# Peptides against a protein of PDB entry 5K2M: the designs that were tried, part 30

Target 1, 273 residues: chain A of PDB entry 5K2M
Amino acid sequence: MRIGITYTVLRREEMAIKERAGEFGEVVMLHEDDLLFPGNYDLDVVIIRNVSHFKALYTARLFESEGIPTVNSSRLIFEAGDKLFATLRLAGKVPVPEWKAALSEGGALRVPDSLGYPLVSKPVFGSWGRLLAKVNDRDSLEAVLEHRKWMKNPLYGIHYFQEFVEKPGRDIRSYVIGGEFVGAIYRYSNHWITNTARGGKAEPCSDPEVEELSVKAWEAFGEGALAIDIFESEKGLLVNEVNPNMEFKNAARVTGADMAGKLVEYAVEVAKT

## One batch from the design tools (peptide; aimed at target 1 K18)

Design b2_p17_3 (made by RFdiffusion4)
Pose (drawn by RFdiffusion4):
Structure b2_p17_3 (pose): chain A 273 residues (1-273), chain P 17 residues (1-17)
Amino acid sequence: as target 1 above (273 residues)
Amino acid sequence: AEAAADREARERAVSFP
């Protein structure tokens, strides 16, 4: 059993994964510098841990082209990692915040007629709560759209919006791996953006409703290891997003769950074809 | 020691023309 781990830097998550994988077989640490294709790699499975979402997608696709299964797969990395594609997959399967998509500035200006104010603008490929905007009126919408327009990345031209959900000073992050619920936390903040990457704080979450909803959200994709974001609202729990390159150091510490171990166990199972 | 072991694992698992 030879288990590959692709990484950019060795965060706590990557170190814990390397350790758990060592109990099952030979660990081959693959920095981005070690990635060259086409190439001969002798691996039964690769755990994708690249910090760049896009580098993780392409390395997963490249290893798949060498006949080497990846966790997570290139398909899941793309579908789950893009807010719009992921919302299309979650819709009708679990409750989600109301959302709209537009393809131009003019189309985006009509979004408030459907969603109302306040509304949330976010990039389709983003993480860590970056470039999220709470838009309370037209002037703010025009300001966000004007800035998006001048940004170089054509992906900023895909305008994705959600109604603003009044959360109780926190949100929920849960983890489902291979269909098994492995844990959840609350992420608190005095700010409406609660990511731990922006200073949000982890506490254990033992709400049985989140376990079931989290499995249903995972079932919309039917594979892999997903970190799932959930909002509490006046209309019950809403699934906001799913994440295919999960961070969990605060979550594992707070809940005591072995998220790195469960990811590895799942990877060994996929390594058996 | 650990860095050397990682290098040796790469030499056993990865090759290029």

Design b2_p17_3_s2 (made by RFdiffusion4, then SolubleMPNN; from b2_p17_3, 11 letters changed)
Fold by OpenDDE base, seed 1:
Formats: C-alpha cells, structure tokens, sequence
Structure b2_p17_3_s2 (fold): chain B 273 residues (1-273), chain A 17 residues (1-17)
C-alpha cells in the first residue's frame, strides 16, 4: 500500500495523517510544488489536504484521471465545497436553514420578499467566514450587492442567502468519515460567526441527535470524509454547511477521537475497491 | 492578494499563530 498525501502547509492534521498512514503502508508526502500532471505516480490512494478548495478539487481530479482514487474524491470536493451545491444535496435529506439563490442583482433584491430580514449573505466558496454578511435591511443588501459587482471572480455573482439563525452562542462541528460518526464539538463565540479560526473555543459535544443528523448529512453525499456544521435553532438542529477539506486539530484534541486514523482507514478502504 | 494565497496565509496563521 502506497498512500499519497497532498498538502499546501504541513499542519497538525497533515502530520497526524502522515503518522497514521505510516501504519498502513508507505507514505508519500506531496507538496503542491511536487505536483505535475500527467505524471507517473506509484500510489494506491491519495489523501487530499491542499488548503485551497480549487487546488484540492483539481488535484483530486488529476489523480483520478491517472486511475488513482482520492480521499476526498473530486466529486465530493466539488459538491461539498460549494455552499450552494452542498445545500442542494443536504436539503433533500436533512433540515437546513431556509435559503435562496439568485443569479443577478435584480434577483437578489427580491430575496427578502421570500426570506425576510435578517439575512446572511454568503459567497458559494471560501472559508473562515470570509465575506459572510449579516444583512439587516435593504440598505445593507444594496451595499453587499454593490460590492459584489466590483469583485473580479464571477462566482461572486452567484448570490447565496440564508435566513439568519439565532444560535445559543455556539455551533456544532461534527465529523463523519466513511459513514461513521467520529466525533463532534461545540464552537463557542459571542459573535454570530462561530468559527474557531476567529477565536472560538471548542468543547466536546455528546448528543445522539447530532450523531444521527451528522450521519444523515453525510449520506446526502454518500462518500468521503466531511466536517459538518450544525446550528442549534428554535426549530431544532439545522445543517448549515459541510467541509470536504476539514480541519480537525481542535476537535481531535478536545474529543480524543482518532480523526487522522479514521481518515487513513477510509483511504485504505478506498484503495482496495 | 489572490483567493488561494489568502487561504494559504490564513491556514499558516491558524496553524502557527
């Protein structure tokens, strides 16, 4: 068994994955600078850990084109890494925040007629709550849309909105790998954006409803390793988003779960299929 | 700064504050 690991930065996650992968076979660390295609890679599977969503997506697809399976697959990265595409999968299986998508400024201006205020404006791509905006009124909506008009990336012209969900000063991040629930944490923040990357604290989450919902959310995609972001709302648990390129150092530390090991075990399983 | 460069910068900062 030869296990590739692609990466941009050797983080705690990549170090843990490398260490655990060494128990199953030979490990080949592949920095982004090492990746040229087409190439002669002698690998049974590749674990994708590129930081950029797009680099991860293309890296996965390039290995797949050479007959090497990836964890996650390019399909999963594509569908789960786009907030709108992820919502389309999730909405058919699990409760999600109410949402609207608009493909023009004129369409976006009508979103409040359906969702009301306050809204959350999201780009369909991006991490760490980047370009999330709480939109409380028409003036704020117009401002967000005006700013989007001047952004160079055409994906900023895809307007994705959610209802604003009042949360109990926290959200939940769970982890499902190969259909198995691995663990969950609460992420605490006094800000409406409850991301640990923005100074949130993590605590263990032990809730059977979270476990069940997390597995169902994973089943909406049906493969791979996902971090799942869940809101505690007045109407119950809502699956907000998923991440096919998960950070787990805080969750692993807090829960004691072997997330790196579970990821490697799944990659080995994929390599054998 | 390109999106990928910012993501990489943030990843480094989050990993090694």
Amino acid sequence: as target 1 above (273 residues)
Amino acid sequence: MELEEEEERRARHISYP
Scores: peptide ipSAE 0.153, ipTM 0.784, DockQ to the pose 0.029
OpenDDE base, seeds 2, 3, 4, 5: peptide ipSAE 0.067, 0.070, 0.110, 0.111; ipTM 0.754, 0.753, 0.769, 0.779

Design b2_p17_3_s3 (made by RFdiffusion4, then SolubleMPNN; from b2_p17_3, 11 letters changed)
Fold by OpenDDE base, seed 4:
Parts: structure tokens; C-alpha cells; sequence
Structure b2_p17_3_s3 (fold): chain B 273 residues (1-273), chain A 17 residues (1-17)
């Protein structure tokens, strides 16, 4: 078994994945600077750990074009890594926050007619709550839309909105790999954007409802390794988003779950199919 | 593209304690 690991930065996650992959076979670390296609890669599977969503997507597709399976697949990265496309998969399988999408400023200005205020403006791509805006009124909506016009990436012209969900000062991050629930954490924050990367505390989450919902959310995609963001709302649990390029350092530390091992085990399974 | 590169650059500068 030859396991590739693509990466942008050697983080604790990539180190743990490398270490665990070494138990199953030969490990080939592939920094982004090492990647050139078409190439003669002698690999049975590639674990995709590129930091950029698009670099991860293209890297996965490039390996797949050479007959090398990836974890995650380019299909999963594409569908799960876009917040709107992820919502389209999740909707009808699990409870999600109310949402609207608009393809123009004129469309976006009508979103409050259905969702009301406050609402959340999200870019369809990006991590760590970048460019998330709580939009409390018309003036704030107009400002967000105006700023989006001057952003160079055309994907910022895709307007995705959610209802603002009141949360109990925390959210839930769960992990499902190959359809198996691996673990979950609470992420505490005094800010409406809950993210451990922004200094939030993490605690173990042992809730069977979270486990069941997390598996159902994964089943909406039907493959790969996903981190799942769940809100505790007055309406019950809501699946906010999924991440096909999960960070798990904090979750692994807090839960004691072998997330790196489970990811490698799944990659080895994928290599055998 | 530039924003994704900046995202990557920012992530590179996050010193994981």
C-alpha cells in the first residue's frame, strides 16, 4: 500500500495522518510544490489535505484522472465544500437553517422579503467564518452587496443567505468518516461566529441525537470524511454546513477519538475498492 | 485566486501552539 498525502502546510492533522498512514504502508508526502500533472504517481490512494478548497478539488480530480482514488473525492469536495451546493444536498435529508440564494444584487435585495432580518450573508466558499456577515437591516445588506461587486473572484457574485440562528453560546462540530460517527465537540464562543480557530474552547459532545443527525447528514453525500457543523436552535438541531477538508486537532484532543487513524483506515478501504 | 492565496498565506502564518 502506497498512500499519498497532499498538503499546503504540515499541521498537526497532517502529522497525525502521516504517522497513522505509516502503519498501513509506505507514505508519500506531497507538498503543493511537488505536484505536477500529468505525472507518474505510483500511489494506491491519496489523502487530500490541501488548505485551499479549489486546490484540494483540482488536486483530487487530477489524481482521479490518473486512476488514483482520493479521500476525499473531487465529487465530494465539490459538493460539500461549497456552502450552497452542500445545502442543496442536506436540504430534504436533515433540518437546515432557512436559506435563500440570489444570482444578482436585485435578487439579493428581495431575500429579506422571505427570510426577514437578521440574516447571515455567506460566501459559498471559504473557511473560518471569513466574509460572514450578520445583516441586521437594509443598510447593512446594501453595504455587503456593494462590497461584493468589487471582489475579484466571480464566486462572490453568488449570494447565499441563511436565517440568523440564535445559539446557546456554542455550536457542535461532529465527524463522520466512511459513514461511521467518530466523535463530536461543542465549540464555545461569545461571538455569534463559533470557531475554535478563533479562540473558542472545545468540550466533548456525547449526544445520541447529534450522532444520528451527523450520520444522516453524511448520507446526503454518501462518501468520504466530513466534519459537520450543527446548531442547537429553538427549532432543534440544524445542520449548518459540512467541511470535506476538516481540521480535527481540537476534536481529537478533546474526545480522544482516533480521527487520523479513522481517516487512514477509510483511505485504505477506498484504495481496495 | 488572490484571496485564496491570501487565505493559504494566512493559514501558513497560523502558528499552531
Amino acid sequence: as target 1 above (273 residues)
Amino acid sequence: MEEEEEEERRKRHISYP
Scores: peptide ipSAE 0.017, ipTM 0.574, DockQ to the pose 0.028
OpenDDE base, seeds 1, 2, 3, 5: peptide ipSAE 0.017, 0.017, 0.017, 0.018; ipTM 0.583, 0.564, 0.562, 0.572; seeds 1, 2, 3, 5 fail the geometry check

Design b2_p17_3_s4 (made by RFdiffusion4, then SolubleMPNN; from b2_p17_3, 11 letters changed)
Fold by OpenDDE base, seed 4:
Structure b2_p17_3_s4 (fold): chain B 273 residues (1-273), chain A 17 residues (1-17)
Amino acid sequence: as target 1 above (273 residues)
Amino acid sequence: MEEEEEEERRRKHISFP
């Protein structure tokens, strides 16, 4: 078994994955600078740990084009890593925040007619709450839309909105790998954007409803390793988003779950199929 | 793209303690 690991930065997650992968076979660390395609890669599977969503997506697809399976697959990265496409999968399988998509400024300006205020404006791509805006009124909506016109990436012209969900000063992040629930954490924040990467505290979450909902959210995609962001709302649990490029160092530390091992085990299973 | 690359660059320089 030869396990590739693609990466941009050697984080605690990549170090843990490398260490655990070494127990299952030969490990080939592949920095982004080492990647050239087409290539002659002698690998049974590649674990995709590139930081960029697009680099991860293209890297996965490039290995797949050479007959090498990836974890996650390019399909999963594509479907789960785009917030709108992820919502399309999740919707009708699990409870999600109310959402609206618009493909123009003129369309986006009509979103409040359906969802009201406050809204959350999200880019369809990006991590760590980057470019999330709480839109409380018309003036704020116009400002967000104006700024989006001047952004160079055309994907910023895809307008995705959610209802603003009041949360109890925390959210939940769960982890499902190969359909198995691995663990969950509460992420505490005094800000409406809850993210441990922004200095939020993490605590273990042991809730059977979270476990069941997390598995159902994973089943909407039916493959791979996903982090699942869940809101505790007045309406009950809502699946906000999924992440096919998981950070798990805080969750692994807090829960004691072997997330790196579970990811490697799943990659080894994928290599055998 | 440029912002993701810039954040990747910033993260390369943030050695978390």
Scores: peptide ipSAE 0.015, ipTM 0.549, DockQ to the pose 0.028
OpenDDE base, seeds 1, 2, 3, 5: peptide ipSAE 0.008, 0.009, 0.015, 0.008; ipTM 0.515, 0.515, 0.535, 0.506

Design b2_p17_4 (made by RFdiffusion4)
Pose (drawn by RFdiffusion4):
Structure b2_p17_4 (pose): chain A 273 residues (1-273), chain P 17 residues (1-17)
Amino acid sequence: as target 1 above (273 residues)
Amino acid sequence: SAEEARDRAARERAISR
């Protein structure tokens, strides 16, 4: 059993994964510099841990082209990692915040007629709460759209919006791996953006409703290891997003759950075809 | 370090060019 781990830097998550994988077989640490294709790699499975979402997608696709299964797969990395594609997959399966998508500045200006104010603008490929905007009026919408327009990346031209959900000073992050709920936390902040990457704080979450909803959200994709974001609202729990390259150091510490171990166990199972 | 050496050796066994 040779288990490959692709990484950019060795965060706590990557170190814990390397350790757990060592109990099952030979660990082959693959930095981005070690990635060259086409190439001969002798691996039964690769755990994708690249920090860049896009580098993780392409390395997963490249290893798949060498007949080597990846966790997560290139398909899941793409579908779950893109806010719009993921919302299309979650819709009708679990409750989600109301959302709209537009393909131009003019189309985006009509979004408030459907969603109302306040509304949330966020990039389709983003993480760590970056470039999220709470838009309270037209002037703010025009300001966000003007800035998006002048940004180089054509992906900023896909305009994705959600109604603003009044959360109770926190949100929920849960983890489902291979269909098994493995844990959840609250992420608190005095700011409406609660990511731990922006200073949000983890506490244990033992709400039984989140466990069931988290499994249903995972079932919309039917594979892999997903970190799931959930909002509490006046209309019950809403699934906001799913994440295919999960961070969990604060979550594992707070809940005591072995998220790195469960990811590895799942990877060994996929390694058996 | 010894750990870095073992990691390099694992790559030499797993990668051919």

Design b2_p17_4_s1 (made by RFdiffusion4, then SolubleMPNN; from b2_p17_4, 5 letters changed)
Fold by OpenDDE base, seed 1:
Structure b2_p17_4_s1 (fold): chain B 273 residues (1-273), chain A 17 residues (1-17)
Amino acid sequence: as target 1 above (273 residues)
Amino acid sequence: SAMEEREREARERAIKR
């Protein structure tokens, strides 16, 4: 078996994936600079580890066009990596924060009539809490909308809002690979944006309700490897978002779970189908 | 490194030129 691994930066995750993939076959590390298409690649499967959502999406689709399956698939990357499309999948199977989408400023101005304040404004794409805004009032909403008008990317004209969820100073990140729950962590932050990339402490999460909910959230997509972000709310557990290009260094360290191995095992299964 | 060279060779084999 020949396993490709596409990457932008050789992180601890990519090193671990490479090491574990070597137990199953020949490993081919493919930096973004090595990717030319059509390329006549001789690979049985490709593990997608490009940092950019769009680079990952297009890389996956390009390999698939040559008959090479990818983990994650371009379909999964597309649907899970867009916050609105992910919400559409999730909302059919699991509890999610209340949300509204508006396709114009005039539509967006009516969102508070349905959800009230405070709101969270999110871009449909992006990571690390970029362009997240807590919208407490009309003036803040107008400011966010005004700023969006000057953003050249048309995707910034897609207005996605959630209710503001009061969290107990933490959120949960779980990992599901091939439908198997692999592990979960608490991410602590004093800020309403919880992210370990912003200096949050990680601790193990051992909660059967989190495990069950995480698997159900994965089943909304039905394939691949996902990190799942869960909120602890007064309404119970809410699935906020998923990530088809998961970072797991902190989670693997804290839980001891073999996330790299599970990802490779799943990629090997995909290669055999 | 010998590892980087093997990776280069693996990439070259993966890309059917």
Scores: peptide ipSAE 0.134, ipTM 0.786, DockQ to the pose 0.870
OpenDDE base, seeds 2, 3, 4, 5: peptide ipSAE 0.085, 0.035, 0.048, 0.120; ipTM 0.758, 0.642, 0.706, 0.779; seed 5 fails the geometry check

Design b2_p17_4_s2 (made by RFdiffusion4, then SolubleMPNN; from b2_p17_4, 8 letters changed)
Fold by OpenDDE base, seed 2:
Structure b2_p17_4_s2 (fold): chain B 273 residues (1-273), chain A 17 residues (1-17)
Amino acid sequence: as target 1 above (273 residues)
Amino acid sequence: SAEEELEEERRRRAITR
């Protein structure tokens, strides 16, 4: 077994994946600077750990073009890594926050007519709560839309909005790999944006409803390794987003789950199919 | 921690590329 691992930065996750992959075969670490295509890669599977969503997506697709399966697949990265595309998948299987998408400023200005205020404006791509805005009123909506006009990336012209979900000072992040629930954590934050990357406290989450919902959310995609962000709302549990390029260092530490091992085991299974 | 902030800043720079 020859296991590739693509990466941008060697994080604790990539080190753990490398270590666990070494138990199953030869490990080939592939930094972004080492990747040229087409190439003669002698690999049975590639674990995609590029930090950029787009770099991860294109890297996965490029390996697949060489006949090498990837974890995650380019399909999963594409569908899960875009907040709107992920919502489209999730909404058919699990409860999600109410949402609207608009393709113009004129469309976006009508979003409050259906969802009311407050709203959350999200870019369809990006991580760590970047460019999330709580939109409380018309003036705030106009300001967000005005700023988007000056953003060069055409994807910022895709206006994705959610209802603002009141959360109990935390959210849930669960992990499902190959359809198996691996673990979940509470992420505490005093800010409406919950993110463990910003130094938030994490605690184990042991809730059968979270486990069931997490597996159902994974089944909306039907492959790969996903982190699943769940809100505790007045309406019950809502699946907010999924991440096909998950950080898990905090979750692994808090739960004791071998998330790196589970990811490698799944990659080895994918290589055998 | 200052290390976590530096890691986040490095990560932010990596995604803007």
Scores: peptide ipSAE 0.017, ipTM 0.499, DockQ to the pose 0.035
OpenDDE base, seeds 1, 3, 4, 5: peptide ipSAE 0.014, 0.016, 0.015, 0.014; ipTM 0.509, 0.530, 0.507, 0.518; seed 3 fails the geometry check

Design b2_p17_4_s4 (made by RFdiffusion4, then SolubleMPNN; from b2_p17_4, 8 letters changed)
Fold by OpenDDE base, seed 5:
Structure b2_p17_4_s4 (fold): chain B 273 residues (1-273), chain A 17 residues (1-17)
Amino acid sequence: as target 1 above (273 residues)
Amino acid sequence: SAMEAEEEARRAKAIKR
């Protein structure tokens, strides 16, 4: 077994994945600078750990073009890493926050007619709550839309909105790998954007409803390793988003779950298929 | 450099000769 690991930065997650992968076979660490295609790679599977969503997506697709399976697959990275495409998968299987998509400013200006205020403007791509806006009124909506016109990336012209969900000063992040629930954490923050990367405290989450919902959310995609962001709301649990390029350092520390081992085990299973 | 040698060694391990 020859296991590739692609990475941008050697984080604690990549170190843990490397260590656990060494128990199953030969590990080949591949920094982004090492990657040239076509490359005639001799690998049974590649674990994709590139920090950039787009670099991860293209790296996965490039290895797949060489006949090498990836964890996650380019399909999963594409569908789960886009908030709108992820919502389209999730909405058919699990409760999600109310959402609207608009393809123009004129369409976006009508979103409050259905969602009301406050609403949340999201880019379809991006991590760590980048370019999330709580939109409380018409003036704020117009300002967000005006700013989007000056952004050079065409994907900023895809207007994705959710209802604003009142949260109990926390959210839930769960982890499902190969269809198995691995663990969950509460992420505490006094800010409406809960993210451990922003200095939020993490605590273990042991809730059977979270476990069941997390597995169902994973089943909407049907493969790979996903982090699942869940909101506690007055309507019950809502699946907000999924992440096919998960950070798990805090979750592994807090839960004691072997997330790196589970990811490697799944990659070895994928290699044998 | 040591970095270039390590990078070349990584590539050499990954690429089928």
Scores: peptide ipSAE 0.032, ipTM 0.608, DockQ to the pose 0.498
OpenDDE base, seeds 1, 2, 3, 4: peptide ipSAE 0.027, 0.022, 0.008, 0.029; ipTM 0.556, 0.568, 0.464, 0.584

Design b2_p17_5 (made by RFdiffusion4)
Pose (drawn by RFdiffusion4):
Structure b2_p17_5 (pose): chain A 273 residues (1-273), chain P 17 residues (1-17)
Amino acid sequence: as target 1 above (273 residues)
Amino acid sequence: PPDRSAEAKERFEAEEA
């Protein structure tokens, strides 16, 4: 059993994964510098841990081209990692915040007629709560659209919006791996953006409703290891997003759950084809 | 072709040392 781990830097998550994988077989640590294709890699499975979402997608696709299964797969990395594609997959399966998509500035200006104010603008490929915007009126919408327009990345031209959900000073992050619920936390902040990467704080979450909803959200994709974001609202729990390159150091510490171990166990199972 | 996984493993272990 040779288990590959692709990484950019060795965060706490990558170190814990490396340790757990060592109990099952030879660990081959693959920095981005070690990635060259086409190439001869002798691995039964690769755990994708690249910090760049896009580098993780392409390395997963490249290893798949060498006949080497990846966790997570290139398909899941793409579908689950893109807010719009993921919302299309979650829709009708679990409750989600109301959302709209537009392909131009003019189309985006009509979004408030459907969603109302306040509304949330966010990039389709983003993480860590970056470039999220709470838009309270037309002037703010025009300001966000004008800035997005002048940004170089054509992906900023895909305009994705959600109604603003009044959350109770926190949101929920849960983890489902291979269909098994493995844990959840609250992420508190005085700011409406609650990511731990922006200073949000983790606390244990033992709400049985989140466990069931989290499994249903995972079932919309039917594979892999997903970190799932959930909002509490006046209309019940809403699934906001899913994440295919999960961070969990605060979550594992707070809940005591072995998220690195469960990811590895799942990877060994996929390594057996 | 040479095994790239083996070479990467050796380089990583050399860096740890």

Design b2_p17_5_s1 (made by RFdiffusion4, then SolubleMPNN; from b2_p17_5, 10 letters changed)
Fold by OpenDDE base, seed 5:
Structure b2_p17_5_s1 (fold): chain B 273 residues (1-273), chain A 17 residues (1-17)
Amino acid sequence: as target 1 above (273 residues)
Amino acid sequence: MPSLSEIAKLREELREL
């Protein structure tokens, strides 16, 4: 078994994955600078740990073009890494925040007719609550839309909105790998954007409803390793988003779950399929 | 404060924008 690991930055996650992968076979660390395609890679599977969503997506697709399976697959990275595409999958299986998508400013201006205020404007890509806006009124909506016109990336012209969900000063991040629930944490924040990357405290989450919902959310995609972001709302649990390029350092530390081991085990299973 | 890994991730994502 030869296991590739692609990476941009050697984080604690990549170190843990490398260590655990060494128990199953030969490990080949592949920095982004080492990647050139087409190539003759002698690998049974590649674990994709590129920091960039797009680099991860293209790297996965490039290895797949050479007959080498990836974890996650390019399909999963594509569908789960786009907030709108992820919502389309999730909405068929699990409760999600109310959402609207518009493909023009004129369409976006009608979103409050359905969602009301406050609403949340999201880009379809990006992490850590980047370019999330709480939109409280018409003037704020117009301002967000105006700013989007001047953004160079055409994906900023895809207008994705959610209802604003009042949360109890925390959210939940769960982890599902190969359809198995691995663990969950609460992420505490005094800000409406709950993110551990912004200095939020993490605590273990042991809730059977979270476990069941997390597995169902994973089943909307049907493969790979996902981090799942869940809101506690007045309406119950809502699946907000998924992440196919998950960070798990805090969750592994807090829960004691072998997230790196589970990811490697799944990658080995994928290699044997 | 963001970790060095978080800063690196942010920088990488910002270069793509």
Scores: peptide ipSAE 0.027, ipTM 0.683, DockQ to the pose 0.029
OpenDDE base, seeds 1, 2, 3, 4: peptide ipSAE 0.025, 0.025, 0.028, 0.025; ipTM 0.677, 0.676, 0.697, 0.674; seeds 1, 3, 4 fail the geometry check

Design b2_p17_5_s2 (made by RFdiffusion4, then SolubleMPNN; from b2_p17_5, 8 letters changed)
Fold by OpenDDE base, seed 5:
Parts: structure tokens; sequence; C-alpha cells
Structure b2_p17_5_s2 (fold): chain B 273 residues (1-273), chain A 17 residues (1-17)
């Protein structure tokens, strides 16, 4: 078994994945600078750990074009890594925050007619809560839309909105790999954007409803390794988003779950398929 | 910011419905 690991930065996650992968076979670390395509890669599977969503997506697709399966697959990265496409999958299977998508400024200006205020503006791509905006009124909506006009990436012209969910100073991040629930954490923050990457504290989450919901959310995609962000609300649990390029350092530390091992085990299973 | 106790109650009510 030859296991590739693509990466941008050798983080704790990549070190843990490398270590666990070494128990299953030969490990080939592939920094982004090492990746040229087409190439003659002798690998049974590649674990995709590129930091950039787009680099991860294209790297996965490029390996797949060489007949090498990836974890996650380019399909999963594409569908789960886009907030709108992920919502389309999730909405048919699990409770999600109310959402609207608009393809123009004129359409976006009508979103409050259905969602009301406050609402959350999200880019369809991005991590760590980048370019999330809490929109409290019409003036704020107009400002966000005006700013989007000056952003060069055409994907900023895809307007994705959610209802603002009032959270109890925390959210939940769960992990499902190969359809198996691996663990979950609470992420604490007094800010409406809860993220451990932004200085939030993590604690173990043991909730059977979270476990069940997490598996159902994973089943909406049907493959791979996903981190699932869940809100606790007065409406119950809501699946906010999923991440096909999960960070799990804090979750692994707090829960003691072998997330790296589970990811490698799944990659080995994919390689054998 | 809602209280965890209020959310827990709401979730319990939602599970019973």
Amino acid sequence: as target 1 above (273 residues)
Amino acid sequence: MPDLSEIAKAREEARRA
C-alpha cells in the first residue's frame, strides 16, 4: 500500500495522518510544490490535505485523472466545500437554517422578504468564517452587496444567505468518516461566529441526537470524511455546513478520538475498492 | 444569546412532538 498525502502546511493533522498512514504502508508526502501533472505517480490512494479549497479540489481531480482515488474525492470536495451546493444536499436530509440564494443584486435585495432580518451573508466558498456578514437591516444589506460588486472573483456574485441563528455561545463540530461517527466537540465563543481557529475553546460533545444527525448529514453526500457544523437553536439542531477539508487537532485532543487513524483506515478502504 | 437550559427545553419539546 502506497499512500500519498498532499499538503500546503505540515500541521498537526498532517503529522498525525502521516504517522498513522505509516502503519498501513509506505507514505509519500507531497507538498504543493512537488505536484506536477500529468505525472507518473505510483500511489494506491491520496489523502488530500491542501489548505485551499480550490487547490484541494483540483489536486483531487488531477490524481483521479491518473486513476488514483483520493480522500476526499473531487466530487465530495466540490459539493461539500461549496456552501450552496452543500446546502442543496443537506436540505433534503437534515434540518438546516433557512436559506436563500440569489444570482443578482436585484434578487439579493428581495431575500429579506422571506428570511427577514437579521440574516447572514456567506460567500459560497471560504473557511474560518471569512466574509461572513451579519446583516441587520437594509442599509447593511446594500453595503454588503456593494462590496461584492467590487470583488473580482465571479463567485462573489453568487449571493447565499441564511437566517441568523441565535446560538448559546457555542456550536457543535462533529466528524463522520466513511459513514461512521468519530466524535464531536462544542466550540465556545461569545462571538456569533464560533470557530476554534479564531480562538474558541473546545469541549467534548456527547449527544446521541448530534451523532444521529451527523451521520444523516454525511449520508447526504454518501462518501468521504466530513466535519459537520451544527447549531443548537430554539428550533432544535440545525446543520449549518460541512467541511471536506477538516481540521481536527482540537477535536482529537479534546475527545481522544483517533481521527487521523479513522481517516487513514478509510483511505485504505478506498484504495482497495 | 439564548440560555442552554432554554435550548435544552426546546429540543426536548421538539423531540416529543
Scores: peptide ipSAE 0.286, ipTM 0.874, DockQ to the pose 0.009
OpenDDE base, seeds 1, 2, 3, 4: peptide ipSAE 0.286, 0.270, 0.282, 0.278; ipTM 0.877, 0.869, 0.873, 0.871

Design b2_p17_5_s3 (made by RFdiffusion4, then SolubleMPNN; from b2_p17_5, 8 letters changed)
Fold by OpenDDE base, seed 4:
Structure b2_p17_5_s3 (fold): chain B 273 residues (1-273), chain A 17 residues (1-17)
Amino acid sequence: as target 1 above (273 residues)
Amino acid sequence: MPDRSEIAKAREEEREK
């Protein structure tokens, strides 16, 4: 078994994956600078750990084009890594925050007529709550839309909105790998964005409802390794988003779950199919 | 706490998206 691991930065997650992968076979670490295609890669599977969503997507697809399976697959990265595409999958299976998409400024300006205020404006791509805006009023909406016009990437012209969900000063991040629930954490923050990458604390979450909902959310995609972000709302649990390129160092530390091992085990299974 | 250096680097690379 030869296991590739693509990466941008050697984080704690990549170190843990490397260590666990070494128990199953030969490990080939592949920095982004090492990746040239077409190439003659002698690998049975590649674990995709590129930080960039697009780099991860294209890297996965490039390996797949050479007959090498990836974890996650380019399909999963594409569908789960786009917030709108992920919402389209999730909305058919699990409760999600109310959402609207608009393809023009004129369309976006009508979103409050349906969802009201406050809204959350999201880019369809990006991590760590980047370019999230709480839109409390018309002036704020106009400002967000104006700024989007000046952004170079045309994907910023895709207007994705959610209702603002009042949360109890925390959210939940769960992990499902190969359809198995691996663990969950609470992420605490005094800010409406509860992401631990912004200084939030993590605590274990042991809730059977979270476990069930997390598995159902994963089933909306039906493959791979996903981190699932869940809100505790007045309406109950809502699946906000999924991440096909998960950070798990805090979750692994807090829960004691072998996130890296489970990811490697799944990658080894994928290599055998 | 997440290593600020790792997050900063990751965020910089993600801005090149």
Scores: peptide ipSAE 0.021, ipTM 0.601, DockQ to the pose 0.029
OpenDDE base, seeds 1, 2, 3, 5: peptide ipSAE 0.020, 0.020, 0.020, 0.018; ipTM 0.590, 0.601, 0.591, 0.583

